# Ledger of designs, part 246: peptides against a protein of PDB entry 3T6J

Target 1, 375 residues: chain A of PDB entry 3T6J
Amino acid sequence: PIVESYIGFIESYRDPFGSRGEFEGFVAVVNKAMSAKFERLVASAEQLLKELPWPPTFEKDKFLTPDFTSLDVLTFAGSGIPAGINIPNYDDLRQTEGFKNVSLGNVLAVAYATQREKLTFLEEDDKDLYILWKGPSFDVQVGLHELLGHGSGKLFVQDEKGAFNFDQETVINPETGEQIQSWYRSGETWDSKFSTIASSYEECRAESVGLYLCLHPQVLEIFGFEGADAEDVIYVNWLNMVRAGLLALEFYTPEAFNWRQAHMQARFVILRVLLEAGEGLVTITPTTGSDGRPDARVRLDRSKIRSVGKPALERFLRRLQVLKSTGDVAGGRALYEGYATVTDAPPECFLTLRDTVLLRKESRKLIVQPNTRLE
Target 2, 372 residues: chain A of PDB entry 3T6J as posed
Amino acid sequence: PIVESYIGFIESYRDPFGSRGEFEGFVAVVNKAMSAKFERLVASAEQLLKELPWPPTFEKDKFLTPDFTSLDVLTFAGSGIPAGINIPNYDDLRQTEGFKNVSLGNVLAVAYREKLTFLEEDDKDLYILWKGPSFDVQVGLHALLGHGSGKLFVQDEKGAFNFDQETVINPETGEQIQSWYRSGETWDSKFSTIASSYEECRAESVGLYLCLHPQVLEIFGFEGADAEDVIYVNWLNMVRAGLLALEFYTPEAFNWRQAHMQARFVILRVLLEAGEGLVTITPTTGSDGRPDARVRLDRSKIRSVGKPALERFLRRLQVLKSTGDVAGGRALYEGYATVTDAPPECFLTLRDTVLLRKESRKLIVQPNTRLE

## One batch from the design tools (peptide; made by RFdiffusion4, then SolubleMPNN)

Design b2_p23_8_s1 (from b2_p23_8, 13 letters changed)
Fold by OpenDDE base, seed 1:
Structure b2_p23_8_s1 (fold): chain B 375 residues (1-375), chain A 23 residues (1-23)
Amino acid sequence: as target 1 above (375 residues)
Amino acid sequence: MTLVAGEVYRLPSTSEEDFENYF
């Protein structure tokens, strides 16, 4: 078996300022079969990057082929077990040296092992489909999230010598139609500049990339899905995201006006974007459970994913990237915090929905791997 | 012969982060 491990200060999600890494470590075994799918994705990455909704000038100058591996975790020491990892967590290094991607396959496998009767906030008609395709859709989403999400985009930088990594005269901001007016100075990083929103913002960008690119036929083909299966995977992936956006409310602390989990905040933001798109794409309906207590249902109109969802996500994702590239903290914060704001404003009444989410919350699950075997 | 992780289980816990995360 191929064994992979890492240890050190890696993820900064526990730092409110997104700068200080948590010390963690894992030991894992390579899943060769699943890794092959990601290798195919890597082989198409350079082409797929061109499908992202920003000009090439906002993309990495030179594509560097990354490593992507599916891992079955044997042990993980840390505050939480991720589903996927993209390292290093330094954009400059990602741009110049490359990166490694991993999917923690057995973690994902546990994620879809949900009891139907405990599956909250979905329509009954969606539950079986959701259960069936959650796992496969996760493979797609994780692959895209890590490889083409975290692995995409360019930061405009002026180095210590005053040189720019972009042509100031020719590069145009697609949102403003003007030349680039802001960039990262020497010593400035994504995390240092965007600070409190950096981690969640980046996760939101990566998740959005996943949703956006999963619509591409080539992506689904790479993962072995065609026809109705491909459409179901797409639907469930989007459905999972909007559901996650609702579930995310658990991780919002109204009293402190803060989020306790970067990924969940990101998912809430995406939910807000898709709700804003309107046209019946996403509907959250408060209901009454069989127990007579508050409940809710999220509905996603699959027929409107491409017509309504994709354009909305495209615009949003482009804005995320442009603001990130240009180091426009003010604009980025305004955009992101705007969508991340949780109020009780109608029609959604998110604070009320939060109460419902908390009411329906299950106890946290500890992932345990009690055994290994040789095959 | 390949070493693989065996069955994975989710047990009830008192902690809060039980959702899938992409790092």
Scores: peptide ipSAE 0.038, ipTM 0.686, DockQ to the pose 0.131
Fold by OpenDDE base, seed 5:
Order: sequence, then C-alpha cells, then structure tokens
Structure b2_p23_8_s1 (fold): chain B 375 residues (1-375), chain A 23 residues (1-23)
Amino acid sequence: as target 1 above (375 residues)
Amino acid sequence: MTLVAGEVYRLPSTSEEDFENYF
C-alpha cells in the first residue's frame, strides 16, 4: 500500500490571529480509485483557473502542478479531523514552491452518514435527493475547494529590494478601474494583514470557488457525472451550502459578537450573499415541527442557480479575490464582516433562527477509528 | 493485500468545539 503521513505544527484555525499552528499528525493509506478523479482534476486545473472570475493578472503567474491524493486515515492526532487539506498554509510558498492537496476519504464518508429522520431544515421532497448526492457533491466541493480555491489567486507583493511581482503601470483593479494602489510589503502575509478574519475569509473564498466551478460541465465530467446526475450533484452541492449557512448560526456567540468556527462563518456569509441575490433563489421559512416547537425550512430554486446564483457569487468572489490580492484589509473587512454580521432584522431574523437551529441541533460526536484490516 | 482503514465510529462528545467541518 501507499502510505502517507504528516506531523507538525500545521493548521492555524485555533489561533485567533491565524498564525500559530496546532500540532497535528496522521497516518493514512492512498485510495487509488478516488485519487484518480483528483488527478484528472489536477490535469484540468490550469484551464479551470481561467474560468475564475478575476483577470489573469490576479491569478498566479505560473501554475505549479500539485499532488492531489485521496487518503483513508488510519490514525489522526489533533483537535479535529479535516475533510480536505491544502498545504503548505503559506501563500508565498504556494506561489513559489507549489502545494499538495489531500482528501480524507473515510472522514468524508463519516460526514455523509445522515439518517433521513434526523435531517433538519430541508423540504421533504429534497431529503432523498440530498441523502443520495451529498457524498458525491462533497467530493466535488472538497476537490474544488482545496485545489482551485486555496490553490488559486495571486498576492501582489513588493519584495525587500522594492521590486513588484506585478506591473504597476498595466495591471488594473477590475472593481475600481484604477491602477493597483495597495499590496503586501516585505514581511507581510495574508494572515498577518487580515488577522482575525483571514482564516474565515479564505475559507469563504475557497467554498465560493467550489460552488462557482461546480457549475462547469468539465468538472462534473471529471467526477463521472453527466446529464441529470450532474444537475442533481450541482443542486445538492448548492443546497448543502445554503443549509450549512443556516446551521452555521450554532457557532455564533451573540454576547461576544463572535464566530467560533471559521468554515461555518464562511458558509453563513455565502448564504447571505445568495439571499441578497433575491429573486426567489433561496428562501428560509420558519415553521412548526411535529413536536409543536419552532422549526425552519430552506428552499433553493434549482432553476435559478445559474441565472441568479452564479452571477451573485461571481461578483462576490471577484471582490474577495481583488481585496485579497491587493492586501486591502479595510475593504476586505468591511465586505466580509458586513455579510458575517448576525442581527434579528427582518425578513430573515437570524438571531431568532439561531434559536431554532440550537433547538434542533444534534449532539456533537467524536470520530473514532480503532481498527484496520488487510484485504 | 491492501491495508484498509477499519470502520469509523461516531461517539457522543462533550467538546464545545466541532472541528469536523474543517477543510
């Protein structure tokens, strides 16, 4: 078997400033079948990067082909087990040295396991479809999230010698129509500049890339989906994201005006973006459960994903990238925190919905993998 | 012969933080 491992101070999600890594370690075996799908995605990555909604000048100058492997975890030591990984976690290294992607396949499989009767906040007519395609859609989303999300975008940098990695005279900010007015100076990094919002902001960008690119037929084909199946995978992927945005409210602390989970905050932001798009794309309806207590339903109009959802996400994703590339912390914070704000304002009344989410939440679970076998 | 990860179980947790959603 092909065995992979890593050990060290790697992920910084537990650092409020996004800088200090948590000590982690795993041992895993390669899932060859799923890895083959990700390798096909890698083979198409350079072309797919051109589909992202920013000018080539805001994309990496040189595409460095990464490794992408699906792993079945034998053991994991850390505070939590991710579904996917993109390393190293330094944008400068990603741009100059390249990166590696992994999907933790058996971790994803655990995440797929949802009983129909426990599935909250979905319409009854969506539940069976959701259960059927959640796994496959997750594979697509994680692949795109890691490879083309975290693996995309250029940071504009001035080095210690005063040289720029972009042409100041010709590169235009697509949002302002003007020349680039801000960049990263020597010693400045994504995490050091964006600080408290850096992790969640980047996760939001990566998740948005996933949603945006999953609409591309080539992506679905790589994962083996065509025709009606491809459309169902797209629908369930988007449906899962808007549902996750509602579930995210569990991880908001109103008293501290703080988010406790970077990914869930990101998913809430995406929900807000798609709600703002309007036109009946996303609807959240408070209801009463069979137990007589508050409940809610999320509805996504699949016919409006491309016509309403994609343009809204395109504009938002472009803004995220432009602000990231230019190191515009003020603009980035204003944009992101604006969408991340949780109030009880109508029509959504998110603080009230939060109470409903908390009322319907499942108990947290530990993932335990006590054994291995030879086949 | 191929080494395969065994069955994964989910047990109740007292943790205040859920890291399962990390990518």
Scores: peptide ipSAE 0.048, ipTM 0.685, DockQ to the pose 0.140
Fold by OpenDDE base, seed 4:
Structure b2_p23_8_s1 (fold): chain B 375 residues (1-375), chain A 23 residues (1-23)
Amino acid sequence: as target 1 above (375 residues)
Amino acid sequence: MTLVAGEVYRLPSTSEEDFENYF
């Protein structure tokens, strides 16, 4: 067997300032079959990076072919288990030295085991599709999230010698139409500058990349989906995201006006973006469950994903990247916190919906892997 | 012959930590 492991202070999700890593480690076995799909994704990465909605000047100067492996976890030691990992977590190192990606395949598989009767907030007609395609859509999303999400974008830097890694005279900010007016100084990092929003912001960017690029036929082909299957995978991926945005409310604390989970906050932000797009793309409808208690339904209009959803996400994703690249903390915070704000304003009434989400929430789960087998 | 991870299970947890799984 091919065994992979890592150990160290890696993820900073538990640091409110996003700076201090938590001790983490895993031991895993390579899933060769799924890894082959990710290898094909890597082979297409350079081209797919060009599909992202920012100028090449905001992308890495040189493409560095990363490693991407699907792993079946034997043991994971940490406070939380990711679906995927992109390391190192330093953007400057990612763009100059490269990075490694892993998907924790068997962890993802556990997420697929949702019982239909317990599947909340979906229309009945969507439940079967969701159950069928959640797994495959997760594989796609995680692959894109890690490789082309976390693995994309450039930080504009002025080094200790005063040299810039971009042409100040020719590079134009696509949002302002002006020359670049801010950047990272020597010693400044993504996390140090964006601090409290850094983790969630980056996850939001990565998730958005996943949604955006999953629309690309080549991506679906890499994962073995064509025709109606590809469209269903796309639909379920987007549906899962908007549903996750609603579920995210569980992790918001109104009294403290804070979020307790970076990925969930990110997913709520994406939901807000897609709701803002309007045109019936996403609808959240309060309902009454069979038990007579509050419930809700999320609807995603499949026919409007490309026409309404994609452009909205494109604009948002570009803004995220531009603000990240330029180290514009003020602009980034204003944008992100704006979408991350939870109010009870109509029509969504998110605080009221939160009560519904809490009412319908599942118990927290412990993932265990008690056995192995020889094949 | 390859060693493969077996079945993974999700068990109920009473953990109050909000950072348990980031899927």
Scores: peptide ipSAE 0.072, ipTM 0.684, DockQ to the pose 0.139; fails the geometry check
Fold by OpenDDE base, seed 2:
Structure b2_p23_8_s1 (fold): chain B 375 residues (1-375), chain A 23 residues (1-23)
Amino acid sequence: as target 1 above (375 residues)
Amino acid sequence: MTLVAGEVYRLPSTSEEDFENYF
């Protein structure tokens, strides 16, 4: 078998400032069959990048073909188990040297496992569909998240000699209609500049890319879905995200006004964006469970994903990227923290919903892999 | 004949500091 490994200070999710990496490592075996799917995505990456809702001037100047491999993990040492990985975590290196993408296949398989009776916050009519398509939709989301999420976008930089990596006279900020007014100076990085919101903000951008691009027929085709199946995969992917946004409330600490998990904060932000879009796209309804205790239902109107959801996500995603590219920390923080704010204001009453989420949550899980086998 | 990873299991955790970075 082909063995892959990595080790070092890699992910900074445990650093409040998003800068210091946690020491982690894994050993894994390449899953050739699953890797082939991601190679097809890689082959289309350059074209798909053009579908993202920002001008080419806000995208990388040169497309660097990345590696994308599905791995079956033999061992993973770290505080959290990712579904996918995009490394290095330095945007400057991603722009100039390239990057590698990894999907942890057997970890994803665990994530795919769902017991219908334990599936919370979905309408009964959606549960079977959700169970059926959770895995496939998750593969799509992870692939897009890593390759075209983390792998996309340009940082505007002025180097130590005063030279810019963009044309100050011609590049226009699509949000303001003006020339670029801010950028990264020498020594400034994404993490150093955006600090406390950097990790979650980037995850939010990557997740949003996944949702946005999964609407593209070419993406679904790459993963082998067409017709009704493709539409179901799209629906379940979006449904999974809005559900995740509700589940995310578990990771909010009201007393400290902080989030304990960057991905979950990101998913809550996306939920807020889609709720703000209105028009019945997303509805969260408090209910009473069969046990007589508080429950909730998340409803996503699939017929409004393209008409209401996509435009809302497009605007939001563009803003995320523009603020990231220009190093506009003030604007970025205002935008992101605004959506990340959790209150009990109606109609959503998120703090009340949080109580429901906590009531319905399952115990924390440890991933355990005891052995290998020959096939 | 190919060496493959065995099944991965989710067991109850003894710490809330353990987290999963997937849906």
Scores: peptide ipSAE 0.050, ipTM 0.674, DockQ to the pose 0.130

Design b2_p23_8_s2 (from b2_p23_8, 11 letters changed)
Fold by OpenDDE base, seed 4:
Structure b2_p23_8_s2 (fold): chain B 375 residues (1-375), chain A 23 residues (1-23)
Amino acid sequence: as target 1 above (375 residues)
Amino acid sequence: MTLIAGEVYRLPSTSEEEFEYYF
């Protein structure tokens, strides 16, 4: 078997300022079959990067072919187990030196194993489809999230010598129509500048990339989905995201006005974006469960994903990237915190929905290390 | 012969600590 491992101070999700890494480590075995899919994704990455909704000037100057491997985790030591990893976590290194991606396949498999009777907030008609395609959709989402999410975009930098990594005269901010007015100076990083929102913001960007690019036929083809299956994978991926946005409310603390989980905050933000798009794309309806207690249903109109959802996500994702690239912390914070705000304002009444989410919350789970076998 | 990782199991947590998977 091919064994991979890493260990060190890697992820900063537990640092309120997003700067200090938590000690983490894993040992894993390469899943060759799934890795082959990700290799095909890598082979298409340069072209797919061009499909992202920002000008090439906001993308990496040169595509650096990364590794992407699917791993079955034998042991993971840390406060949380990722489903995917993109390293290094330094954007400057990602754009100049390259990066590696991994998908933790068996971790994803655990996430797939949702019992139908415990599947909350979905319409009954969607449950079987969701169960069937959640796994495959996660594979797609994680692959895109890591490779083309975390692996995309450029930071505008002025180095210690005063040189810019972009042409100040010709590069235009697509949101303002003006020349670039802000950038990262020497010693400034994404995490150092955006601080408290950096992790969640970046996860939101990466998740948005996943949703956006999963609509591309080539992506689904790479993962082996065509025709109706491809459409179902797309639908379930988007449905999962909007559902996750609702579930995310579990991780909001109203008393502290803060979020306790970066990815869940990101997913809530995406939900807000898609709700804002309107036109019946996403609907959250409070209901009464069979037990007579509060419940809710999330509905996603499949027919409006491309016509309503994609444009909304495109605009949002572009804004995220532009603000990130230019180091516009004020603009980025305003945008992101705006969508991350949880109130009880109609029509959504998110604080009320949060009560419902908490009521329907499942008991916390521990991930048990897998056995190994020889075949 | 290939060493293959088996299934990962999720069990009820006895701790109040949040253990989550993420992307």
Scores: peptide ipSAE 0.094, ipTM 0.720, DockQ to the pose 0.142; fails the geometry check
Fold by OpenDDE base, seed 1:
Structure b2_p23_8_s2 (fold): chain B 375 residues (1-375), chain A 23 residues (1-23)
Amino acid sequence: as target 1 above (375 residues)
Amino acid sequence: MTLIAGEVYRLPSTSEEEFEYYF
């Protein structure tokens, strides 16, 4: 078997300022079968990058073919276990040297263990589809998230010599119609500049890329889904995201106005974007459970994903990228924190929903990796 | 012969730490 491992200061999710890496390590074995799907995705990456909703001038100048493998983790030491990894975490290196993607396949599989009767916040008619397609949809989402999410976009930089990595005269900001007015200076990084929102913002961008590109027929084909199956995978992927946005409220601390998990904050932001799109795309309905206690249901109108959801996500995703590329911290913070704000304002009443989420919270679980075997 | 590496399970925990996965 092919063994992969890393150890060191890798992810900064636990740093409130998004700067300091947490020390972690893993040992894993390559899953060849799943890796083959990701290889096909990599082969299409250059083309798929063009489908992202920003001008080529906001994309990497040169496509560097990354590695992408699916891994079955044997041992993981850290505060949390990722489902996917894109390294290095330095945008400059990603642009100039390339990157590697991995999916921890067996970690994703653990998420499938939720029993139907314990599956919260979904309509009964969605539960079976969700259970069936959650796994496959995760594979799609993780692949897109890592490869085309984290692996996409250009930062506008002025180097120490005063040279720009973009043409100041010709590059136009698609949101303003004007020339580029801000960029990263020498020594400035994504994390240093966007600080407290950097990690969650980037995760939100990557998740949004996943949702956006999973609508592309070529993507589903790469993963082996066609026809009704492809549509179900799309639906469940989007459904999972909006559900996750609701579940995310568990990780918000109202007293501190703080999010404790970057990915969950990102998912909440996406939920807010899709709710804002309106037109019945997403609805969250407070209900009463069979136990007489508060409950809720999330509904996603499948027929409106492309007509309502995609355009909304497109606009949002473009804004995320433009603000990131230009180093517009003020604009980026205003946009992101606006969607990340949790209030009890109607119609959603998110703080009230949070109480419901907490009430319906499953017992704490521990991940266990007891064995490996030869079959 | 295929190596099935690292079967992962979620078990109820009495710990104060909740298992989280992220992308």
Scores: peptide ipSAE 0.073, ipTM 0.694, DockQ to the pose 0.132; fails the geometry check
Fold by OpenDDE base, seed 3:
Structure b2_p23_8_s2 (fold): chain B 375 residues (1-375), chain A 23 residues (1-23)
Amino acid sequence: as target 1 above (375 residues)
Amino acid sequence: MTLIAGEVYRLPSTSEEEFEYYF
């Protein structure tokens, strides 16, 4: 339909246990031009899924062609407006029945309107590229995040009859080299097992898929980018992610050791992964602003994205998926909380950087939603 | 005739509540 809507308890980001959905709803109209790009991405999805860094045994058994539509939101009721949506949120249903993806294109467009002088934490040489390519890179990231992020991976399940959806004798855990030792039992879900980290962990996986697959030439071609433009889109996408990881510190509460936003926590985790990769890939440098107050700069070495960044992200992303598939909560929590921990340890001194982030914080904005016109 | 949605705008908020876009 040209007009789409949904309503109900959908997203669980506001539930500390990641289980209860917030009541939300939207009405939107189809953007046909942008939808055509996502349809091309859908057409390549089965092939692109094979590029993900886990064995086929950890991917869904059957590729179910999803729907992907770009929507311009007319009205959205909820605590936040998503840039993209993948529904249903139940992994078992995604695996067996399929899913639908939407991109809220006009919500993304709002994020593009950044004044150069207000753009924090970037090197001056990166600001113009960032402004130019933030929008296009977001389209790529959201498309990959929803379709191939949330839309990928298998949960190993033992059903009520005791049957497994995987061959226990032949499927090997690529991280351990051993047979599968854990799985989801009847009645267990992703959210029920991983609980407090489930939402953020899944967002981190999806964001990582986006960064990882945006390096694939076919992806950029689908979105209409080639040559230097494609490389700039890749660079800005990765740059945006590492910047977002720094900005994420706003949403950490040191006194409670808690994150208040799942996506921001996820982005911080990715930043930590890429920092750990070393080799000068990502550098965060505390500076002094022109006002004499603390500032910071994030630098991403473009030349090291593929050589240093991709392998680091590959290993991390594979671990995320394997732990998710096997229902290994202990391992998953250890991995994720390890990267999500915020301390003031050198060299990064993230708690100190948080103070800088808060100091440089832009005033909060309210999204005013549009009307429609006939053309 | 094609129905086209307008642009979404961000205005300064006086609210202390967090309002964020996500995906």
Scores: peptide ipSAE 0.081, ipTM 0.644, DockQ to the pose 0.126; fails the geometry check
Fold by OpenDDE base, seed 2:
Structure b2_p23_8_s2 (fold): chain B 375 residues (1-375), chain A 23 residues (1-23)
Amino acid sequence: as target 1 above (375 residues)
Amino acid sequence: MTLIAGEVYRLPSTSEEEFEYYF
């Protein structure tokens, strides 16, 4: 078997300022069959990057072909076990040296395994479809999230000598219509500049890339889906995201006005974006469960994903990238924290919904690491 | 002869620790 490992101070999710890495590590074996799907995605990555909703000037100057491997984890040491990884976490290195992607396949399998009777907040008619396509949709989402989410976008930089990595005269900010007014100076990084929102913001961008690009037929073809199956995968992927946005409220602490999990905050932000799009795209309805206690249902109108959802996500995702590229912390914070704010304002009444989410919360689960066997 | 890594499992936990990151 091919064995892969990594170890070190890698992920900074536990640092409130997004700068200091937690010491983590894994040992895993390569899943060759699953890796082949991701290799096909890599082969199309350069083309798919052009489908992202920002000008080429806001994308990396040169695509550096990464590795993407599916791994079955044997051991993992850290505070949380990821389903996917994109390293290094330094944007400058990603731009100049490249990156590697991994999917922890057996972790993903656990992540999307759901019993119908335990599946909360979905309409009954969606449950079977959700269960059927959760796994496949998750594979698509993780692949896009890592490769084309974390792997995309350019930071505008002025080096120590005063040289820019972009043409100040010709590059136009698509949001303002003006020349670029801000950038990263020497020594400034994404994490150092965006600080408290950096991790969640980046996760939100990556998740949004996944949702946005999963609509592209080529992506679904790469993963082996066509026709009705492809549409179901898309629907379930989007449905999962909006559901996750509701579930995310578990990780919000009202008393401290803070989020305790970067990915969940990101998913809530996406939910807010899609709710703002209106037109019946997403509906969250408080209900009463069979037990007589509060419940809720999330509905996503499949027919409005492309007509309403995609444009809303496109605009939002472009803004995320532009603000990231230009190092506009003030604008980025205003945008992101605006969507990340949790209040009890109607019509959603998110704080009330949070109570419902907590009421329906499942017990925490521990990941038990596998053993190997010879066949 | 093939080495099989096996499956990861999730078991109920009483831990109050937060799940930090997922992917």
Scores: peptide ipSAE 0.057, ipTM 0.654, DockQ to the pose 0.141; fails the geometry check

